# Peptides against a protein of PDB entry 6RO1, part 190

Target 1, 216 residues: chain A of PDB entry 6RO1
Amino acid sequence: LGKEIEEYIHKPKYCLPFLQPGRLVKVKNEGDDFGWGVVVNFSKKSNVKPNSGELDPLYVVEVLLRCSKESLKNSATEAAKPAKPDEKGEMQVVPVLVHLLSAISSVRLYIPKDLRPVDNRQSVLKSIQEVQKRFPDGIPLLDPIDDMGIQDQGLKKVIQKVEAFEHRMYSHPLHNDPNLETVYTLCEKKAQIAIDIKSAKRELKKARTVLQMDEL

## One batch from the design tools (peptide; made by RFdiffusion4, then SolubleMPNN)

Design b2_p29_2_s4 (from b2_p29_2, 9 letters changed)
Fold by OpenDDE base, seed 4:
Structure b2_p29_2_s4 (fold): chain B 216 residues (1-216), chain A 29 residues (1-29)
Amino acid sequence: as target 1 above (216 residues)
Amino acid sequence: MEEEEEKKKLEEELEKLEEELKKKKEEEE
């Protein structure tokens, strides 16, 4: 069940509309669990499969992750590694293949516009830790069916607009259409509101179920 | 009592979010 959900969530077809700046995501790379990080940006890389000549687009998300300082010192030659449990680590922007996302949260954080200063990156870690404190049972996940399964026609239209926008951005990287950014921002806000409504509905149902059990 | 207050808060939050979603749908039409 959990692994099957992960395999569904990390598929670009389903997760791309939710990979907005500030989105909380979990990153796992083989044995390396980075835990919760924050999406900074998203990019599509054209990859040509060497054997088929088919364009298999690689989706890369830049994620602000807690990395080991030891691995960062060697970062000229080695990939960043997750901070050890007892290590404070350092928040770094790491390019991550979308299929390495093990979870996507319904929560979005505000991120500083400039992530070059260490203090700005570490402020995001504090924000993640504050979210973790608010959710002792774990950071809320996007529901694959209710949140990522486009059943709402309004949400479906929003996601289709986002997908079309992303497709246009990736097809025409030179056309920063400022009107498209405005439409995209509105679509993202609408998508987030729809997620939050569904989350609140689920929590309300849980609260009602608990109340009914206590009356029994 | 505490659970009823939590339920009420969640209902109020849901109502606000539904109104915000409605306004956003009306702004796009």
Scores: peptide ipSAE 0.016, ipTM 0.409, DockQ to the pose 0.016
Fold by OpenDDE base, seed 5:
Structure b2_p29_2_s4 (fold): chain B 216 residues (1-216), chain A 29 residues (1-29)
Amino acid sequence: as target 1 above (216 residues)
Amino acid sequence: MEEEEEKKKLEEELEKLEEELKKKKEEEE
């Protein structure tokens, strides 16, 4: 169940619209669990399949993650490693392949515009810890059906349109079509509004339930 | 009274979000 959901949510076709700056994501690379980090940006890299000559796009998300200080010293040659349990660690922006996202939260955080200062990166860790304190049962996940629209034909069509526009853009490298950014931005905004509507509906239902309990 | 006002604010916010979602769907078609 949880792993099966992970296999869907980390697919670019489902998760890309939710990989906005500030999105809380959980990163796991093999045995290395980084825990919760924050999306900084997203990039698509063209990869050519060596056997077919087909363009297989690689999706890379830059995620602010709590890394070990030891891995940072070797960061020129070694992959970043998660902070040890007893280690303070340091928040670093790490390029992560999208398929390494083990969870995506409904929560978005404010990110400082400049993440070059250590203090600005460390402030984001404080914000993550504050969210974790607010959610003792765990940071809220995106619902793959209701929030991510997995199996939603409407969202699937939107994603397919984005993928088709992206595929057209990749088939026509000269068209930095401002329409793709517009369509992507519209899809992101639509996805966020759908989450916000669902959140507001849940809050309204809670408020109504509390009011009904106080009237009894 | 405060909870009813909060409920009303949430209903108004929900309505605005639903209208914004509708407009965006119409702009994407």
Scores: peptide ipSAE 0.016, ipTM 0.394, DockQ to the pose 0.016
Fold by OpenDDE base, seed 1:
Structure b2_p29_2_s4 (fold): chain B 216 residues (1-216), chain A 29 residues (1-29)
Amino acid sequence: as target 1 above (216 residues)
Amino acid sequence: MEEEEEKKKLEEELEKLEEELKKKKEEEE
């Protein structure tokens, strides 16, 4: 259910109006959870589908993320990795595909005009940490309907199911309905399978691209 | 040769995952 909401909010048609500089966003890439970062800017890149010649526009958001110092040394060859829990890390501007945004906050931060100095980037981390301290139950999210104006009936059905599930969970605190655990575990498995499919499709696309480059 | 075999393995894994996802969708309806 929560992941089904993510599939709506990360769509460019819905989220682009909210990707202003200073917007708090949560970034996840496969197994890499960067947590909360701050939007710096976004850009539209032209992408051409190799098989159809169709224009498939890629939306890239530059997000200031807490990265591991190890990944920064290899940043020319490797994707940035999130800072380990015990690591201080370093805030870096990372180009992120918009579909990797797992959450969008109602909160906007002031960001320094120049993010080249490390101290300016690290000041933004302090600001994120201050927001997290103000919201112990979690950073406030944009409401998909009320804030983002998403009119999709699929999303409305998902929200209604979540509300009905929450209502059942709270109305029957003692009903460990084994069916609820089974539905939840099925939804988690389905969501994991969908992630794995997406990963496998990316790897297949990379392998195909390498093969095409070797044939040239 | 090795890259074509790797591509084929990834295609087989993808097909299996797509079938598992389809089955899970049918179990939720």
Scores: peptide ipSAE 0.014, ipTM 0.400, DockQ to the pose 0.012
Fold by OpenDDE base, seed 2:
Structure b2_p29_2_s4 (fold): chain B 216 residues (1-216), chain A 29 residues (1-29)
Amino acid sequence: as target 1 above (216 residues)
Amino acid sequence: MEEEEEKKKLEEELEKLEEELKKKKEEEE
């Protein structure tokens, strides 16, 4: 179940609308578990498959992750490594392939506009830790059906069109279709509003439940 | 009351975005 859901949620066609700045995501790369990090931005990179010459678009998300200090010294040549459990580590912006996202949270944090200062990056770690304290059973996940709309053929078709248009844009650099950015922005806004409605419904239900318990 | 009004505003905003997305899909067909 959890791994099967992971195979769906990390697909660009489902997760891209939810990869807004401040979104909590969990990153795993092979044996390296970075735990929870925060989305800074995402980008699409054109990749040419070496054997077919086919354009295979790579989606890269920049994620603020807790990294080991050792990995920072070698950051020019070595991939970032997760901080050891007992290590404080340092928050770094790491480019992550979207398929390495093992979970996506319904929680979105405010992030500093300038992440170049270490103190600004470390402030985000404090915010993650505060969220973890508020959710002892774990940080809340996006619902694949209700939040991510994986069954929404309409949203799926839009995302597929977006992917196809972006693929055409990378294959044909002269065809910057300004409509693509508009459709993508509308999908992101729709996705965010749907999450916010669901969150407000949950809060309202909790408030009503608390009021009912106080009346008993 | 305030949370129900915020929810209603968000529902109306979602409906408008769904209509805009539908219109954009129809313009691309």
Scores: peptide ipSAE 0.018, ipTM 0.346, DockQ to the pose 0.019

Design b2_p29_3_s1 (from b2_p29_3, 17 letters changed)
Fold by OpenDDE base, seed 2:
Structure b2_p29_3_s1 (fold): chain B 216 residues (1-216), chain A 29 residues (1-29)
Amino acid sequence: as target 1 above (216 residues)
Amino acid sequence: SFKVGEYFEVNKANLEEALEKWEEYMKSL
């Protein structure tokens, strides 16, 4: 269920409008879970498919992530690695392919204007930690239908299954179902993704207006 | 000034207000 919603929300056609500066997003790359990071900006890269010559645009989001200090020393040759649970780490702006976004929050942080100073980047980590303390059940996630305006019938069916599971979970205190966290994470994912579509449609309209002005 | 732990929620209902809050914040920086 969680992964099924993720397959919708990470699609550029749905998530790009929500990738505003300060937006909390979860980043996962295969086995590397960076957890919650903060969007700084995004860019569209022209990519040409080698076999078809078709333009397949790559979307890269710059996300402020808690990285291992060891991986940052090797940053010239190695991809950034997430900080270990026992490690302090360092907040670094990492270019992330948009399909690696595993969640998008309703929460938008106020961020420093200049993220070049380490102290400014580390202050954003403190803000993430303060938000996590305010949401003990997890950082609120955008509703993919209501806020993300995803009209896909497949997603609606997934969401209905999640809601039916939540209702059963509240009605039957199976406190020990290991899938409980997965379902809560899904239902939180549902609530918050809906929130940012309206924001994102407005910013996509602004961004399209800017892109249309650069073509004039 | 940037304040640690300050955030706003952006949902479908408050989107316009949330955009205004962000624009005001960015002007204050």
Scores: peptide ipSAE 0.323, ipTM 0.866, DockQ to the pose 0.563; fails the geometry check
Fold by OpenDDE base, seed 5:
Structure b2_p29_3_s1 (fold): chain B 216 residues (1-216), chain A 29 residues (1-29)
Amino acid sequence: as target 1 above (216 residues)
Amino acid sequence: SFKVGEYFEVNKANLEEALEKWEEYMKSL
């Protein structure tokens, strides 16, 4: 159920208007849960589907994420990894495909103007942590219907099922977690997503290299 | 100036006010 909602929320059609700088978002990449990060920017990349020649625009959101310091040393070839729970990590601007957004918060943080300094990036982590303390039940989510304006009847049915399920869980604690079946279909989507991120990061690196050549 | 833990909520009902707050913040930077 929650995962079915995620499949609507991460669609560019619905989420792009909410990807403003400072927006809190959750990022999951395969088995890597980055938790809450902060939107810095997003970009539309022209992608040509190799098989059809059709323009399939890739949407890449730059998200400030808590990354493992070990993963940053190999940043040329390896994908950023989330910081371990006990690790301080380092806040890094990570290019993320929009479909890797697992949640979008109603909360927007104020962010530093310049995120190049490590201290400015780490100050945003402190800001996330302070916001998390203010929301003991979790950081508030955008309502997919009321806030995001998703009119999809499939989503409405999912939400009604979630509400009815939550109401049943509160009334009957003994019902087995129905999340078991939805775990399998997500594992296959996760593998394809990693390939796509690695591709998008390579393209962004190429684009940054071109921009650096234009500054010379 | 940036302050740690300062935030605002943006929902459908407060979009305009939230845009103004963001613009004011960006002007202050």
Scores: peptide ipSAE 0.371, ipTM 0.885, DockQ to the pose 0.618
Fold by OpenDDE base, seed 1:
Structure b2_p29_3_s1 (fold): chain B 216 residues (1-216), chain A 29 residues (1-29)
Amino acid sequence: as target 1 above (216 residues)
Amino acid sequence: SFKVGEYFEVNKANLEEALEKWEEYMKSL
């Protein structure tokens, strides 16, 4: 279900209008989870399908991500890697294919205009961490239907299944089914996404005020 | 005045206002 929603939101036809500078996005590349980063820019690259000659545009989003210092040393030959939990890491602007966006937040950050200085990039990490502190249940997500305007009936059915599952979880606490734990870990990720959407909708009503961060 | 590290939420209902605030911020930089 979360993955099924992801298959919709990462499509350029849906997400591109929301990839404004400062937008919080979650980036995952296979086993590499970068977590939350900030959109800096995006570009459309002309690509030609090798077999058909058809124009298949590639969309690349430049995302400020927390990277390992090791990957930065090898940056000439190796792709950026996410910072380990135990390391500080460094915020770097990483070109990311749009389909690697696993989530898009309703939140936009005010970011420095010049991200060349390391201190400016690291300030954005502090800002992300403060946003995470303000949203203990998770950073609020864009609603794929209400905010992103996705009309796909497949997505509507996925959302209805999530909502019906959440309603069943709250109405019948089946505490004791061990097969539910595996479904619950998947559905806690899904229910967390839907709670994140619903908490996002509730917090969106409150966050009409530019929240001044007292410590910046 | 907007500060670096401040944030705002953008949804369908506030998109226009959010765009205006962002443009004001970008002009202040």
Scores: peptide ipSAE 0.255, ipTM 0.786, DockQ to the pose 0.478
Fold by OpenDDE base, seed 4:
Structure b2_p29_3_s1 (fold): chain B 216 residues (1-216), chain A 29 residues (1-29)
Amino acid sequence: as target 1 above (216 residues)
Amino acid sequence: SFKVGEYFEVNKANLEEALEKWEEYMKSL
């Protein structure tokens, strides 16, 4: 369910309008969870599919991510790795394929104009941490329907299933089901998604402007 | 000037106001 929502929100046709500078985004690359980072900019790259010769535009977002200091030393040859939970890390601008965005926040940070100085990048980390303290239940997400304007019926069905699952979990604490532990970890992720969905539904009522992104 | 932990929320309902706030901020830098 959470992953099914991710499969919608990371699609360029849905997320590109929200990839403004300062936007909080969550980045995952395979096994590497970078957590929350900040959008700096994005670019469209021409790509040709190797087998079909079809033009497949790649969207690359530059994201300030908390990287391990070890990975930065090898940055010429190795991909940046996320900082360990106990590590301070260093904020680095990392080019990320848009499909690696696992979440998009409603929050936009004010960012320094120049991110070349390390101190300016580290100040953004402090801002992320201050925002995380203000949102103890997690950084708020954009509603994929209400904020992002996704009209896909498949997504609506996924969200309805999440909402119905959460309602069942809260209404019937299955205290006696031995399968609860595996359900709990799935449920915490789902509960976060539905909190984020519920916050965003309140704001949708006003802005019916269809951003026709036919030209990006 | 940049301030640590300053943010604004941008959703569908406040998009115009949020754009104005961002533009004003960028002009102040």
Scores: peptide ipSAE 0.341, ipTM 0.874, DockQ to the pose 0.606; fails the geometry check

Design b2_p29_3_s2 (from b2_p29_3, 12 letters changed)
Fold by OpenDDE base, seed 5:
Structure b2_p29_3_s2 (fold): chain B 216 residues (1-216), chain A 29 residues (1-29)
Amino acid sequence: as target 1 above (216 residues)
Amino acid sequence: SFKPGEYIEITKENREEAEKKWKEYMESL
């Protein structure tokens, strides 16, 4: 369910109007979870599909992300890696393909005008941490129907199923329905299978995209 | 002056006003 919603949200036709400077976004690249970062800028790159010659535009968003300091030393040749849980990390502007956005928040941060100084980038990390303290249940998400204006009937059916499931979870006292654990386990297994299928499709697409980046 | 942890929440209902407040803040920096 949550992954099916993600597949709509990360589509350029829906998310681009919400990728303004200061917007909180969650970035995940395969096994690398960067958590919450801040949009800095957006760019459209012209790409040509190798097999059809058809224009397939690549959408790249520059996101200020908490990166490992070790990965920054190799930044000339290697992709940035997320900071370890116990690491302080360093905030870096990372070019991210729009389909790697796992969530978009309703929250837009105030940011420094100049993000070139390290201190200004690290002040944005403090801002993210202060926002996280204000939202103990998690940073609020954009509503895909109400806020993003997505009219897709497939998405509406997914949301109705989520709401009906949540309503059942709140109406059943957590203690008494042995079927709830079974439904959670089935939802987690279905979510995991959907991860694995999406990961395999992303690896196939990355193998194609790395091949396309070596031709550029 | 930039203040860490200041933000605006933008929903459908307040989008125009929230975008205005965000611009005004960034211009004041």
Scores: peptide ipSAE 0.467, ipTM 0.915, DockQ to the pose 0.795
Fold by OpenDDE base, seed 3:
Structure b2_p29_3_s2 (fold): chain B 216 residues (1-216), chain A 29 residues (1-29)
Amino acid sequence: as target 1 above (216 residues)
Amino acid sequence: SFKPGEYIEITKENREEAEKKWKEYMESL
């Protein structure tokens, strides 16, 4: 469910108006979870679709992310890697494809004007950490309907399912079950598998004609 | 002057004002 919402949120049509400098965003690339970073800028790049020759706009957001120091040494040749939990890391501006944004916060940080100095970038990490302390239940997310204005009926149905699931979880004495994290993780994994299947089926369906979306 | 941990929460209700305040702050730096 949460990842079905993600499939709407990371669409340029919906998220671009919210990718202002200072906006808190989560970045996840495959197995690499960067956690919360800060938008610095975004750009529209023209890309030629290899299969159609048509110009498809790529949207790249520059995000200040906590990277491993090891990754920084190799940053000229290798993709940035997230800092290990026990590592201080270093804040680096990383170009991120917009579809790699896993969450967008309602929170917009005040940031230094010049992020070229390491100290200025590290001061933003302190800001993220201070914001995280103010939100013990987690950094607040943009509401996809109310804040982002997404009118998609598919999303509304997903949200209704989430709300109905949450209401059922909250109405059940499972509130005190230490397995809640496991159930959330399993629901997230099941939702991820369902989305990976739906994404893989959409990629397969972009490769194969219109008919196969009705079965899911 | 930049202060670590200063932020604005932007919702539907305050979006325009919040964006204005953010710009004013960033221009003051």
Scores: peptide ipSAE 0.487, ipTM 0.920, DockQ to the pose 0.761
Fold by OpenDDE base, seed 2:
Structure b2_p29_3_s2 (fold): chain B 216 residues (1-216), chain A 29 residues (1-29)
Amino acid sequence: as target 1 above (216 residues)
Amino acid sequence: SFKPGEYIEITKENREEAEKKWKEYMESL
């Protein structure tokens, strides 16, 4: 059920208006949970589908995420990894495909104007932690219907099922989680997502290199 | 001055005012 809501929320047509600087978002990539990060910016990239020649726009959001320091050393070749629970990590701006946003908060942080200094990036981690202390039950989510204005009848039915399930969860101990089969189909989608992230990061790096070549 | 943990919550009810306050803050930095 929560995953079915996620399939609506992460669609560019719904989430893009809410990807303002300072917006809290949750990022997941396959088995890697980065937790809560902060939107810095987003960009639209032209992608040509290799088989159809159709232009499928890729939406990349730059998210300030808590990353492992080990993954940062290899950042030229490897995807950023989330900080381990036992490490401090480092806040880094990571280009993320929009469909990897697992949640969007109602909260927008006040952020430093310049996020290039390490201290400014780490101050944002302190801000996230202070917000988490204020919301012991979790950082508040945007309502898909009320806040995001999603009018999809399929989503309304999913929400009604979630509310009915939550009401039942509070009333009865969860014995039967029938959603095991839905987990497998989501794993295949996640593998394709990892490939698309690597592609989008390479294209971001190329676009930065091209912008630097025209200024020389 | 930027203070850690300063935030604005933007919901349907306060969206316009909250977005205005957020912009005013960012312009003050």
Scores: peptide ipSAE 0.377, ipTM 0.875, DockQ to the pose 0.616
Fold by OpenDDE base, seed 4:
Structure b2_p29_3_s2 (fold): chain B 216 residues (1-216), chain A 29 residues (1-29)
Amino acid sequence: as target 1 above (216 residues)
Amino acid sequence: SFKPGEYIEITKENREEAEKKWKEYMESL
């Protein structure tokens, strides 16, 4: 379910309008979870499929991500790796294929105009961290239906299943489902995504006003 | 000046105004 929602939101036809500078996004590449980063820019690359000659445009988003300093030493030959949990890391602009976006936030950060200086990039990490403090339940996600305008009936069914599952999980302790363990790990991720969607929907109903966070 | 932690939340209802405010802020930097 969470993965199924992800399969919709990372599609260029849905997400491109939201890939604006300052937009918070999650980047995940296989086993590498970069967590929350900030969109800097995106580009459409012309790609021609070698076998069909069909134009298959690649969409690359430049995302400011917290990278391991070790991986940056080899950046000429190796892809950037996420910072280790105990590592401070360094914020780097990483070109990311759009399908590697695992989440898109409703939040758009104010960012420095020049991200070339390390200090400016690291200030964005501080900004992400301050935003994370403001959202103890997690950075709010774009609602794929309400915010992103996805009309796909498959997605609506997935969301309905997630909402129904959450409602069942809260109303009935799952104690009797033998698939509980596999369901729990999937359901924690699904429940988190669905909580995030439901919180986003609840916030959507409340947030008629531009929420601007000034440093108080 | 850029301040860490300043953000706007952009939803369907406030998209236009929020985008305007973001642009105005970024132009002020």
Scores: peptide ipSAE 0.410, ipTM 0.897, DockQ to the pose 0.621

